# Peptides against a protein of PDB entry 3NZW: the designs that were tried, part 192

Target 1, 212 residues: chain A of PDB entry 3NZW
Amino acid sequence: TTTLAFRFQGGIIVAVDSRATAGNWVASQTVKKVIEINPFLLGTMAGGAADCQFWETWLGSQCRLHELREKERISVAAASKILSNLVYQYKGAGLSMGTMICGYTRKEGPTIYYVDSDGTRLKGDIFCVGSGQTFAYGVLDSNYKWDLSVEDALYLGKRSILAAAHRDAYSGGSVNLYHVTEDGWIYHGNHDVGELFWKVKEEEGSFNNVIG
Target 2, 222 residues: chain B of PDB entry 3NZW
Amino acid sequence: QFNPYGDNGGTILGIAGEDFAVLAGDTRNITDYSINSRYEPKVFDCGDNIVMSANGFAADGDALVKRFKNSVKWYHFDHNDKKLSINSAARNIQHLLYGKRFFPYYVHTIIAGLDEDGKGAVYSFDPVGSYEREQCRAGGAAASLIMPFLDNQVNFKNQYEPGTNGKVKKPLKYLSVEEVIKLVRDSFTSATERHIQVGDGLEILIVTKDGVRKEFYELKRD

## One batch from the design tools (peptide; made by RFdiffusion4, then SolubleMPNN)

Design b2_p23_7_s4 (from b2_p23_7, 12 letters changed)
Fold by OpenDDE base, seed 3:
Structure b2_p23_7_s4 (fold): chain B 212 residues (1-212), chain C 222 residues (1-222), chain A 23 residues (1-23)
Amino acid sequence: as target 1 above (212 residues)
Amino acid sequence: as target 2 above (222 residues)
Amino acid sequence: SELEVATGGSHDVAVEIDAALAA
C-alpha cells in the first residue's frame, strides 16, 4: 500500500494506490483506499483493510451525530481524535491501521491528521503511509512546494504514487486521486498504473531503466 | 495446538452482468482427502433477491448464512417489510463478520444480486468483513486458478485490439447470461481437473428482476 | 460504457482468509 496526503495553497491532495495483497497473492487491484467519511472529510486506508474500512465508516456515523447534535460540521481535529481514542481502546488487541484524516473547515483551513493503531496522532502538512511510503516521499519531497498550482499538485500526488507502485511490490493497480477544498472533496479519477507509467515515461523521459 | 477451524474445500464464483448476477459453487464437501458429501449446496437464496455463499470452513459458513437470513427477517420487521438492498446487505454482512474480528469466521463470502438501478452486483468479503463490489470474484480452494481466467474473460485483462500493437485495449462489454453460464461451467470444469477439493456438482444461482433461478450441472466425480 | 463496467467493478478487495489470519 501507498497512500499520501499533502497541504498546499490550493487545499489538500490525497492520492492512493489500489492493490490489496494476501501474502504474495494479489487479492485485488481495485481496492478503494480512500474512504469518503462525508462530503468534507476523507480517510485513507493502510494496514488491515477491514479495520480501516469498518472503523472509518463508524467514524462517519460519529461525525454525523456530532453535526446533528452541535448543528455544525465536525472539525478535522475532533474527527481524528474520535478515531484516535477508539483505536487506543483496542491497543494491544491487534488492530492494524495507518490512516490519514483529511478535511477543510473554515476554522482550521486545510488539515491533515495521521492516526495509527499504535495510538499515534499527528497533525502535519505532508504524510506518506504504507509499505511504499519511502518511494512516494522520494518524489514528493523533491518536488513539493506550497505554491503549487492545483494542476501541478494533482500531478505530483499521482506521480508520487506511481513511483511507489513501480518499486513496491505491495502497491499498484491504479491511482485514486482527490482534491480537498473548503467546498469539500473532488474526485479526480482512477488512473491505471500501467497506462500511467507509459504516459509518464513518454512525457517526462523518465523511468529510463525500463526499455519500451 | 487446538485448531478450531476446518477446511471443507470447494470453490465459489460470482459474476455480475448488466441486468443479472450469478453466484455459483461446487457441491463437494471434503475434509483433508476424504469426501464428506458429493452434494452439499453452499450457495443460498437469502430472500430479497440476494444470493449468498460463504466458502471455507463449512460450519462457519452455515452459521454466517443463517445469521444473515435472520438479519433479513429482522430488517423486514423493523422496516415494514421493505426490501433489503444489496448494498445494505453488504454492510450488514460486514458487521456480522467484524463482530467476530478476534475469532473470525473462516470463510470467503460472496453475495450477488441487483443494485438499486437494476444492474448486476457482486460483493466479496474477507473473513473479517472488508468488502468490495466487483464484476467478478472467485473464492475458495481453486480461486487462484480461476481468478486470473476471470480477469481475462470478464474484464478482458491483457486483451488488445488486433493490429494496434498492444496500444489499444479490448473494450469492456457486458456478457450475456448464456456467456456467463458458459464461462462458469468452463471455469469449474477446469478447476475440477486440477484441484481435488473441487468437483461432483455445480450449482448456479442466477438473479434477475424476475427472481432467483437455479441451474445444476454435473462435474467430474474423481 | 467502459466507465460503467469499470465503476460498477470491485472497490475493496476481500483479503483472503489466509491473509486475514496472518495479519
Scores: peptide ipSAE 0.011, ipTM 0.748, DockQ to the pose 0.103; fails the geometry check
Fold by OpenDDE base, seed 5:
Structure b2_p23_7_s4 (fold): chain B 212 residues (1-212), chain C 222 residues (1-222), chain A 23 residues (1-23)
Amino acid sequence: as target 1 above (212 residues)
Amino acid sequence: as target 2 above (222 residues)
Amino acid sequence: SELEVATGGSHDVAVEIDAALAA
């Protein structure tokens, strides 16, 4: 798995691969590792798929309840705290979660929280999470700027996942790409890694370790 | 080490068509190398045009299917006999599975039916309730043998248009019921030849707007 | 504001169960 999210002047980019593995077995190439919690919040999944799907869906319900009770959208901080508190109750029980909660509220602006099953909750500007995270960081950190255009930011997210998919055997399939703005998240498509690889190789002259 | 789980073998296979879905399973029940039964169906009509199989440890599978059937009854009770949608069924099954997150049902679960638009739908679950909608999924003992075949024949992986030098992929299209049944039969026939935990009989449940139809085919008994 | 978290590369609990039972 490789997931990433980063803040920039235009909001948040979220990009994830779509491969699921069971040991050396590729279980699926089409897993949705971004959970659309609501139109304004995204969750990413790394680790146990069931843990992430179940609890992030549960989180969505909690967020909706908040909105109904408080008559306002829940903050990213509060949403991530709800999840963090929940997983903390299961600390030591064997949950496996590495998730990013991403959203854009008027009060907070673009906001990313990392939440994992160890009880860690961190606010930050850039996170890569998964077995391929170091490969993604290699590309992302080298090209990241706050002032990226939306187009460049989207490409950078996509390109970073591609790098991870290339080097990490546990990552691949496709890149699912999202842009989070004040108006909510925008899905920017599913990009097959195979097709994307050859396109990028041709356009950039990169991936020279592969002949073709 | 204490092992609370058995493995009763078998294989299941789901394929979604345009306006139908198929869920198939062999009827062999085995423990280790001993055949317990040559006819133990593992694919069930659960009502509301939903078919379900939970393959692996049979005791867990039976328990899960029973719980889901009960869930369907409760849904009808609570919602004035409203039909349970396949997507809602998937969510319900997730909750059933995840409810035992720390002592899981040792099964690979697949359900099949029609979505709200009348299109074929297949959902697959891991033992603790992660799920996705797919066009096809194999589960159980011979899943590793069958799934690559399905990738090729259903999803047209590594198939290209003739004369394009491998640059143009074969376009995705829905398969007919007859084509799907053939694929299922071929899959199980081949699996039976290579895996001792698969054989004896093949039961196929076909879901259409008209309901659930069952077909049975003999497999090798050795 | 950056975090590195390694994952085990397994998304199928069945494999984890099998591994645990085999140990």
Scores: peptide ipSAE 0.024, ipTM 0.748, DockQ to the pose 0.163; fails the geometry check
Fold by OpenDDE base, seed 1:
Structure b2_p23_7_s4 (fold): chain B 212 residues (1-212), chain C 222 residues (1-222), chain A 23 residues (1-23)
Amino acid sequence: as target 1 above (212 residues)
Amino acid sequence: as target 2 above (222 residues)
Amino acid sequence: SELEVATGGSHDVAVEIDAALAA
């Protein structure tokens, strides 16, 4: 798995691969590793698929309850804390979760929290999470700037996942791409890694280790 | 060391068509190298045009299917006999599975039916309740043998249009019921030849707008 | 132990994770 999220002047980019595995078996190439908690909040999935899918969906319900009760959208900080508290209660039980909670509130601005099943909760500007994270960081860190245009930021997210998919056997399938703004998240499509690879190779002249 | 789980073998297969879905399973029940039964159905009509199979440890599978069937009944009771949608069924099954997250049902679960638009739908679950809607899925003992075949024949992976030098992929299209049935039969026939835990009989449940139809075919009885 | 059994059945869907140590 490779998931990433980063903040920039235009909000947040979230990009993830879609491969799921059971050992050496490719269970699926089309897993949705972004859970749309609500129109303004995204959760990413790394680790156990069931753990992430179940609890992030549960988180969505908690966020909705908050909105109904408080008559305002929950903050990203509060949402991530709810999840963090939940997984902490299961510490040692064997949950496997590496998640990013991404959203944009007027109070917080664009916000990303990393939450994992070890009890870690971190606020940050850039996170790559998964077995392919180091490959994604290699591309992302080299090209990241706060002042990226939305177009460039989207491409960078997509390109970083592609790099990880190329080198990490546990990552692949497709890239699901999101842009989070103050008005909510926008889905920017599913990009097949195979097709994307050849396109990028041709356009950039990259991946010269692969003969076309 | 106490092991609460068994493995009864078998294989299941779901394929979604345009306006239908199929869920198939062999009827062999086995423990290790001993055939317990040559006819033990593992694909069930659960009502509301939903068919279900939970393949692996048969005791867990039966328990899960029973719980789901009961859930369907309660849903009708609570919602004035409203038909349970396939997506809602999937969510319900997730809760059933994840409710035993730390003592899981040792099964691979597949359900099939029609979505709210009348399109074929197949949902696959891991033992702890992660699920995905897919066009096709194989589960059980011979899943590793069948799934690549399905990728090729249903999703047309690695197939290209003739004369395009491999540059143009074969376009995706829905298969007819007849084509799917043939594909299922071929898949199980092949699996039976190579896997001892698959054989004896094949039951195929076909879901259409008109309801659930069941077909039976004999497999090798070795 | 039960999860290990589930994993042993090769049906458990997982994505490999590494904890993010830098942001």
Scores: peptide ipSAE 0.018, ipTM 0.737, DockQ to the pose 0.056
Fold by OpenDDE base, seed 2:
Structure b2_p23_7_s4 (fold): chain B 212 residues (1-212), chain C 222 residues (1-222), chain A 23 residues (1-23)
Amino acid sequence: as target 1 above (212 residues)
Amino acid sequence: as target 2 above (222 residues)
Amino acid sequence: SELEVATGGSHDVAVEIDAALAA
């Protein structure tokens, strides 16, 4: 798995691969590793698929309850704290989660929290999470700037996942790409890694380790 | 070391068509190298045009299916006999599975039916309740043999238009019921030839807007 | 500190169970 999220002048880019594995077996190439918690809040999935899917969906319910009760959207900080508190209760029980809670509220602006099953909760500008994270960081850190255009930021997210998919056997399938703004998240499509690879190779003259 | 789980073998396969879905399973039940039964159905009509199979440890599978069937009954009771949608069923099954997160049902679960638009739907679950809607899924002993075949024949992976030098993929299209049934039969026939835990009989449940139809085919008994 | 999270996919638990039971 490779998931990433980063803040920039235009909001948040979220990009994830779609491969699921069971040991050396590719269980799926089409897993949705972004959970759309609500129109303004995304959760990413790394680690145990069931743990992430179950608890992030549960989180969605908690967020909805908050909105109904408080008559306002939940903050990203509060949403991530709910999840963090939950997983902390299961500390040592064997949950496997590496999640990013991404959203944009008027109060907070674009906000990313990393939450894992060890109870770690971190606010940050850039996170790559998963077995391919180091490969993604290699591309992302090298090209990241706060002042990226939306187009360039989207491409950078996509390109970073592609790099990870190329080097990490546990990442692949496709890239699901999101742009989070104050108005909510926008889905920017599913990009097949195979097709994307050849396109990028041709356009950039990159990936010269592969003869095509 | 105490092992609370068994492996009863078998294989299941779900394929979603345009306006139908198929869930198939062999009828062999084994323990180790001993055949317990040559006819132990593992694909069930659960009502509301939902068919379900939980393949792996049969005791867990049976328990899970029973619990789901009960959930369907309770859903009807609570919602004035409203039909349970396939997506709601999937969510329910997730809760059933994840409720035993720390002592999981040792099964690969697949359900099939029609979505709210009348389109074929197949949902696959891991032992602890992660689920995904897919066009096709094989589970169980011979899943590793069948799934690549399904990728090729259902999803047309690695199929290209002739004369394009592999640059143009074969366009996706829905398969007919007859094509799917043939594909299922071929899959299980092939699996039976290569895997000792698959054989004896094949039951196929076909879900359409008109209900659930069942077909049975004999497989090799060796 | 950035924690590296090992990622699995669907059915990873089954693999773990099998490994634990084999052990």
Scores: peptide ipSAE 0.025, ipTM 0.759, DockQ to the pose 0.214; fails the geometry check

Design b2_p23_8_s1 (from b2_p23_8, 12 letters changed)
Fold by OpenDDE base, seed 4:
Structure b2_p23_8_s1 (fold): chain B 212 residues (1-212), chain C 222 residues (1-222), chain A 23 residues (1-23)
Amino acid sequence: as target 1 above (212 residues)
Amino acid sequence: as target 2 above (222 residues)
Amino acid sequence: MEAVKAAYEEMLRREEERAEAMR
């Protein structure tokens, strides 16, 4: 798995691969590793798929309850704290979660929280999470700027996942790409890694280790 | 060490069509190298045009299916006999599975039916309740043999992704019911030849707007 | 990069059009 999220002048980019593995076997190439918590909040999934899917869906319900009670959208800070508190209650029970809660509220602006099953909750600008995270960081950190255009940011997110998919056997399939704005998240499609690889290789002259 | 789990073998296969879905399973039940039964159905009509199979440890599978059927009854009771949608069924099954997160049902669960738009739907679950809607999924002993074949024959690229704002994806050529049945039969025939835990009989449940139809085919009994 | 740029520009345009239509 490789998931990433980063803040920039245009909001948040979220990009994830879609490969699921069982040992050395590819179980699926089409796993959705982004949970649409609500129209304004995204959660990413790394680690145990069931743990992430179950609890992030549960989180969605909690967020809805908040909205009904308070008649306002929940903050990213509050949403991530709810999840963090829940995970903490299960500390030592064997949950496996590495998640990013991403949203854009008027009060907070673009906001990313990392939450994991070890009890870590971090606010930050850039996170890569999963077995391919180091490969993603290699591309992302080298090209990241706050002032990226939306287009460049989307491409950078996609390109970073591609790098991870190329080097990490546990990552691949496709890239699911999201742009989070104040008005909510926007899905920017599913990009097949194979097709994307050849396109990028041709256009950038990258991946010279592969002779096509 | 006490192992609470058995493995009864078998294979299941779900394929979603345009306006139908198919869930198929062999009827062989085996423990190790001993055939317990040559005709033990593992695909069930659960009502509300939903078919379900939980393949792996048969005792766990039967228990899970029973619980789901009960859940359907309760849903009707609570919602004035409203039909349970397949997406709601998937959520319910997730809760059933994840409720045993630390002592899981040792099963690969697949359900099939029609979505709210009348399109074929297949949902696949891991033992602890993670699930995904897919165009096709094989589960069980011969899943590793069948899935590559399905990937080539079933245009997975044609999944209607929710939120793709109307980009006319190239019309996914949906397979006809007849083509899907043929594909299923071929898959199980091939699996039977390669895997000892698959054989005897093939039961196919076809879900359409008109209800659930069952077909049975003999497989190799070796 | 140009083809990707063009595709993303098109997506952005479509998103803007949708946003305007909701408004």
Scores: peptide ipSAE 0.000, ipTM 0.669, DockQ to the pose 0.011; fails the geometry check
Fold by OpenDDE base, seed 1:
Structure b2_p23_8_s1 (fold): chain B 212 residues (1-212), chain C 222 residues (1-222), chain A 23 residues (1-23)
Amino acid sequence: as target 1 above (212 residues)
Amino acid sequence: as target 2 above (222 residues)
Amino acid sequence: MEAVKAAYEEMLRREEERAEAMR
């Protein structure tokens, strides 16, 4: 798995791969590792798929309840805290979660929290999470700037996942790409890694270790 | 060490068509190298045009299916006999599975039916309740043998247009019921030849807007 | 980054242990 999220002047980019593995077996190439919590919040999945899917869906319900009760959209901080508190209650029980909660509120601006099943909750500008995270960081950190255009930021997110998919055997399938703005998240499609690889290789002249 | 789980083998296969869905399973029940039964159905009509199979440890599978059937009954009771949608069924099954997150059902669960638009739907679950809607999924003993075949025949993976030097993929198309049934039969026939835990009989449940139809085919009795 | 990596590695370790226990 490789998931990433980063803040920039245009909001948040979220990009994830879609491979699931069981040992050396590729169980699926089409796993949805982004949970659309609500129109303004995204959650990413790393670790146990069931844990992430179940509890992030639950989180969506909690966020809705908050909105109904408080008559305002829940903050990213509060949403991530709800999840963090929940997983903490199961500490030691064996939950496996590495998630990023991403959103854009007027009060907070673009916001990313990392939350995992060990009780870690971190606010940050850039996170890569998964077995391929190091490969993603290599590309992302080298090209990241706050002032990226939306187009460049989207490409950078996609390109970073591609790098991870190329080197990490546990990452692959496709790239699901999101742009989070003040008006909510926008899905920017599913990009097959195979097709994307050849396209990028041709356009950039990269991946010279592969002869095509 | 004490193992609370058994493995009764078998294989199941779901394929979603345009306006239908198929869920198939062999009827062999085995423990290790001993055949317990040559005819033990593992694919069930659960009502509301939903068919279900939970393959792996048969005791767990039976329990899960029973619980889901009960869930359907309760849903009708609570909602004035409203039909349970396939997506809602998937959510219910997730809760059933995840409710035992720390002592899971040792099963791979697949359900098939029609979505609210009348399109074929297949949902696959891991033992703890993660699920995805897919076009096709094989589960059980011979899943590793069948899935590559399905990828090729349903999703046309690694199939390319002639004369394009492998650069243009074969376009996706829906398969007919007849094509899907043939594909299922071929898959299980092949699996039976290579895997001892698959054989004896094949039951195929076909879900259409008109209801659930069941077909039976003999497999090799080895 | 280090904290995230460490947390993820620990998560993976726990997952592997669980998988082994269920075999």
Scores: peptide ipSAE 0.000, ipTM 0.662, DockQ to the pose 0.052; fails the geometry check
Fold by OpenDDE base, seed 5:
Structure b2_p23_8_s1 (fold): chain B 212 residues (1-212), chain C 222 residues (1-222), chain A 23 residues (1-23)
Amino acid sequence: as target 1 above (212 residues)
Amino acid sequence: as target 2 above (222 residues)
Amino acid sequence: MEAVKAAYEEMLRREEERAEAMR
């Protein structure tokens, strides 16, 4: 798995791969590793698929309950804290989760929290999470700047996941791409890694070690 | 040493069509190299046009299916006999599976039916309840043998239009019920030849807007 | 572990009730 999120002048980019593995077997190439919690809030999934899917879905319910009760949108900080508190209660029980809670509120602005099953909760500008995270960081860190255009930021997110998919055997399938804005998240499509690879190779003149 | 889990072998296969879905399973039940039964159905009509199979440890599978059937009854009771949707069923099954997160049901679960738009739907679950809606899924002993074939024949993976030098992918096309049944039969026939835990009989449940139809075919009895 | 399991089961029940109420 490779997931990433980063903040920039235009909001938040979220990009994830879609491969699931069972040992040496590719179980699926089409796993959805982003949960749409609400129109303004996304959660990413790395680690145990069931743990992430179950608890982030649960988180969605909690967020909705908050909105119904308080008559306002839940903050990204509060949403991430709910999840963090939950995983803390199960610390040592064997949960496996690495998630990023990404959203936009007027009060907070564009916000990313990393939450994992070890009890870590971090606010930050850039996170890559998963077995391919190092490969993603390599591309992302080298090209990141706050002043990226939306177009460049989307491309950078996509390109970073591609790098991970190319090098990490546990990442691949496709890239799901999101842009989180003040008006909510926008889905920017599913991009097949194979097709994307050849396109990028042709356009950038990159990946020269691969013949084609 | 006590082992709480067994493996009863077998294989299951779900395929979603345009306005139908199928869920198939062999009827062989085996422990190690001993055949326990040559006819033990593992695909069930659970009501509300939902068919279900939980393949792996049969005792766990049976327990899970029973719990789900009970959930359907309770849903009707609580919601004035409203039909349970396939997506809601998937969520319910997730809860059942994840409820035993620390002592999981040792099964690969697949359900099939129609979504709210009348389109074929297949959902597959891991032992602890992660799930995905898919066009097709094989589970169990011969899943690794069948899935590549399904990828090719259902999803047309690695198929290209002739004369395009691999640049143009073959367009996706829905398969007919007859084509899917043939595909299922061929898959299980092939699996039976290659895997000792698959054989004896094939039961196919076909879900359409008109309800659930069952078909049975004999497989090799080796 | 038993306490954690019990807490988990209780949380699941509560979540199910909440989900049902939201439907």
Scores: peptide ipSAE 0.000, ipTM 0.664, DockQ to the pose 0.026
Fold by OpenDDE base, seed 3:
Structure b2_p23_8_s1 (fold): chain B 212 residues (1-212), chain C 222 residues (1-222), chain A 23 residues (1-23)
Amino acid sequence: as target 1 above (212 residues)
Amino acid sequence: as target 2 above (222 residues)
Amino acid sequence: MEAVKAAYEEMLRREEERAEAMR
């Protein structure tokens, strides 16, 4: 798995691969590793698929309850804290979760929290999470700027996942790409890694280790 | 080390069509190398045009299906006989599975039906309740043999347009009911030849807007 | 880089058209 999220002048880019593995077996190439918690909040999935899917969906319910009770959208900070508190209660029970909670509220602006099953909760500007995270960081950190255009930011997110998919055997399938703005998240499609690879190789002259 | 789980073998297969879905399973039940039954159905009509199979440890599968059927009844009771949608069914099954997260049902679960738009839908679950809507999924003993075949025949993976030097993929097209049934039969016939835990009979449940139809075919009995 | 950008823009447009067609 490779997931990433980063803040920039245009909001948040979220990009994830779609491969699921069971040992050496590719169980699926089409796993949705982004959970749309609500129109304004995204959660990413790394680790145990069931743990992430179940609890982030549960989180969605908690967020909705908050909105109903408080008559306002939940903050990204509060949403991430709910999840963090939950996983803390199960500390030592064997949950496997590496999640990013991404949203854009008027009060907070574009906000990313990393939450994992060890009880870590971090606010930050850039996170890559999963077995391919180091490969993604290599591309992302080298090209990241706050002043990226939305187009460049989307490409950078996609390109970073592609790099991870190329090097990490546990990552691949496709890239699901999101742009989070104050008006909510926008889905920017599913990009097949194979097709994307050849396109990028041709256009950039990159991936010279592959002869094709 | 205490192992509370058995493996009763078998294979299941779900394929979603445009306006239909199929869920198929063999009828062999086996423990180790001993055939317990040559006709033990493992694909069930659960009502509301939803068919379900949980393949692996049969005791767990039966328990899960029973719980889901009960959930359907309770849903009707609580919601004035409203039909349970396939997506809601998937969510319900997730809760059933994840409720036993630390002592899971040892099963691969697949459900099939029609979505709210009348399109074929197949959902697959891992033992602890992660699920995905897919065009096709095989589960059980011969899943590793069948899935690559399905990827090729249903999703047209690694199929290219002639004369394009492998650069243009074959466009996706929905298969007819007849084509899907043939594909299922061929898949199970092939699986039976290569895997001892698959055989005896094939039961196919076809879900359409008109309801659930059942078809039965004999498989090799060796 | 401009050619890459143009190709990417074209791809995005096609994806948007597909997304609109799916709505």
Scores: peptide ipSAE 0.000, ipTM 0.682, DockQ to the pose 0.013

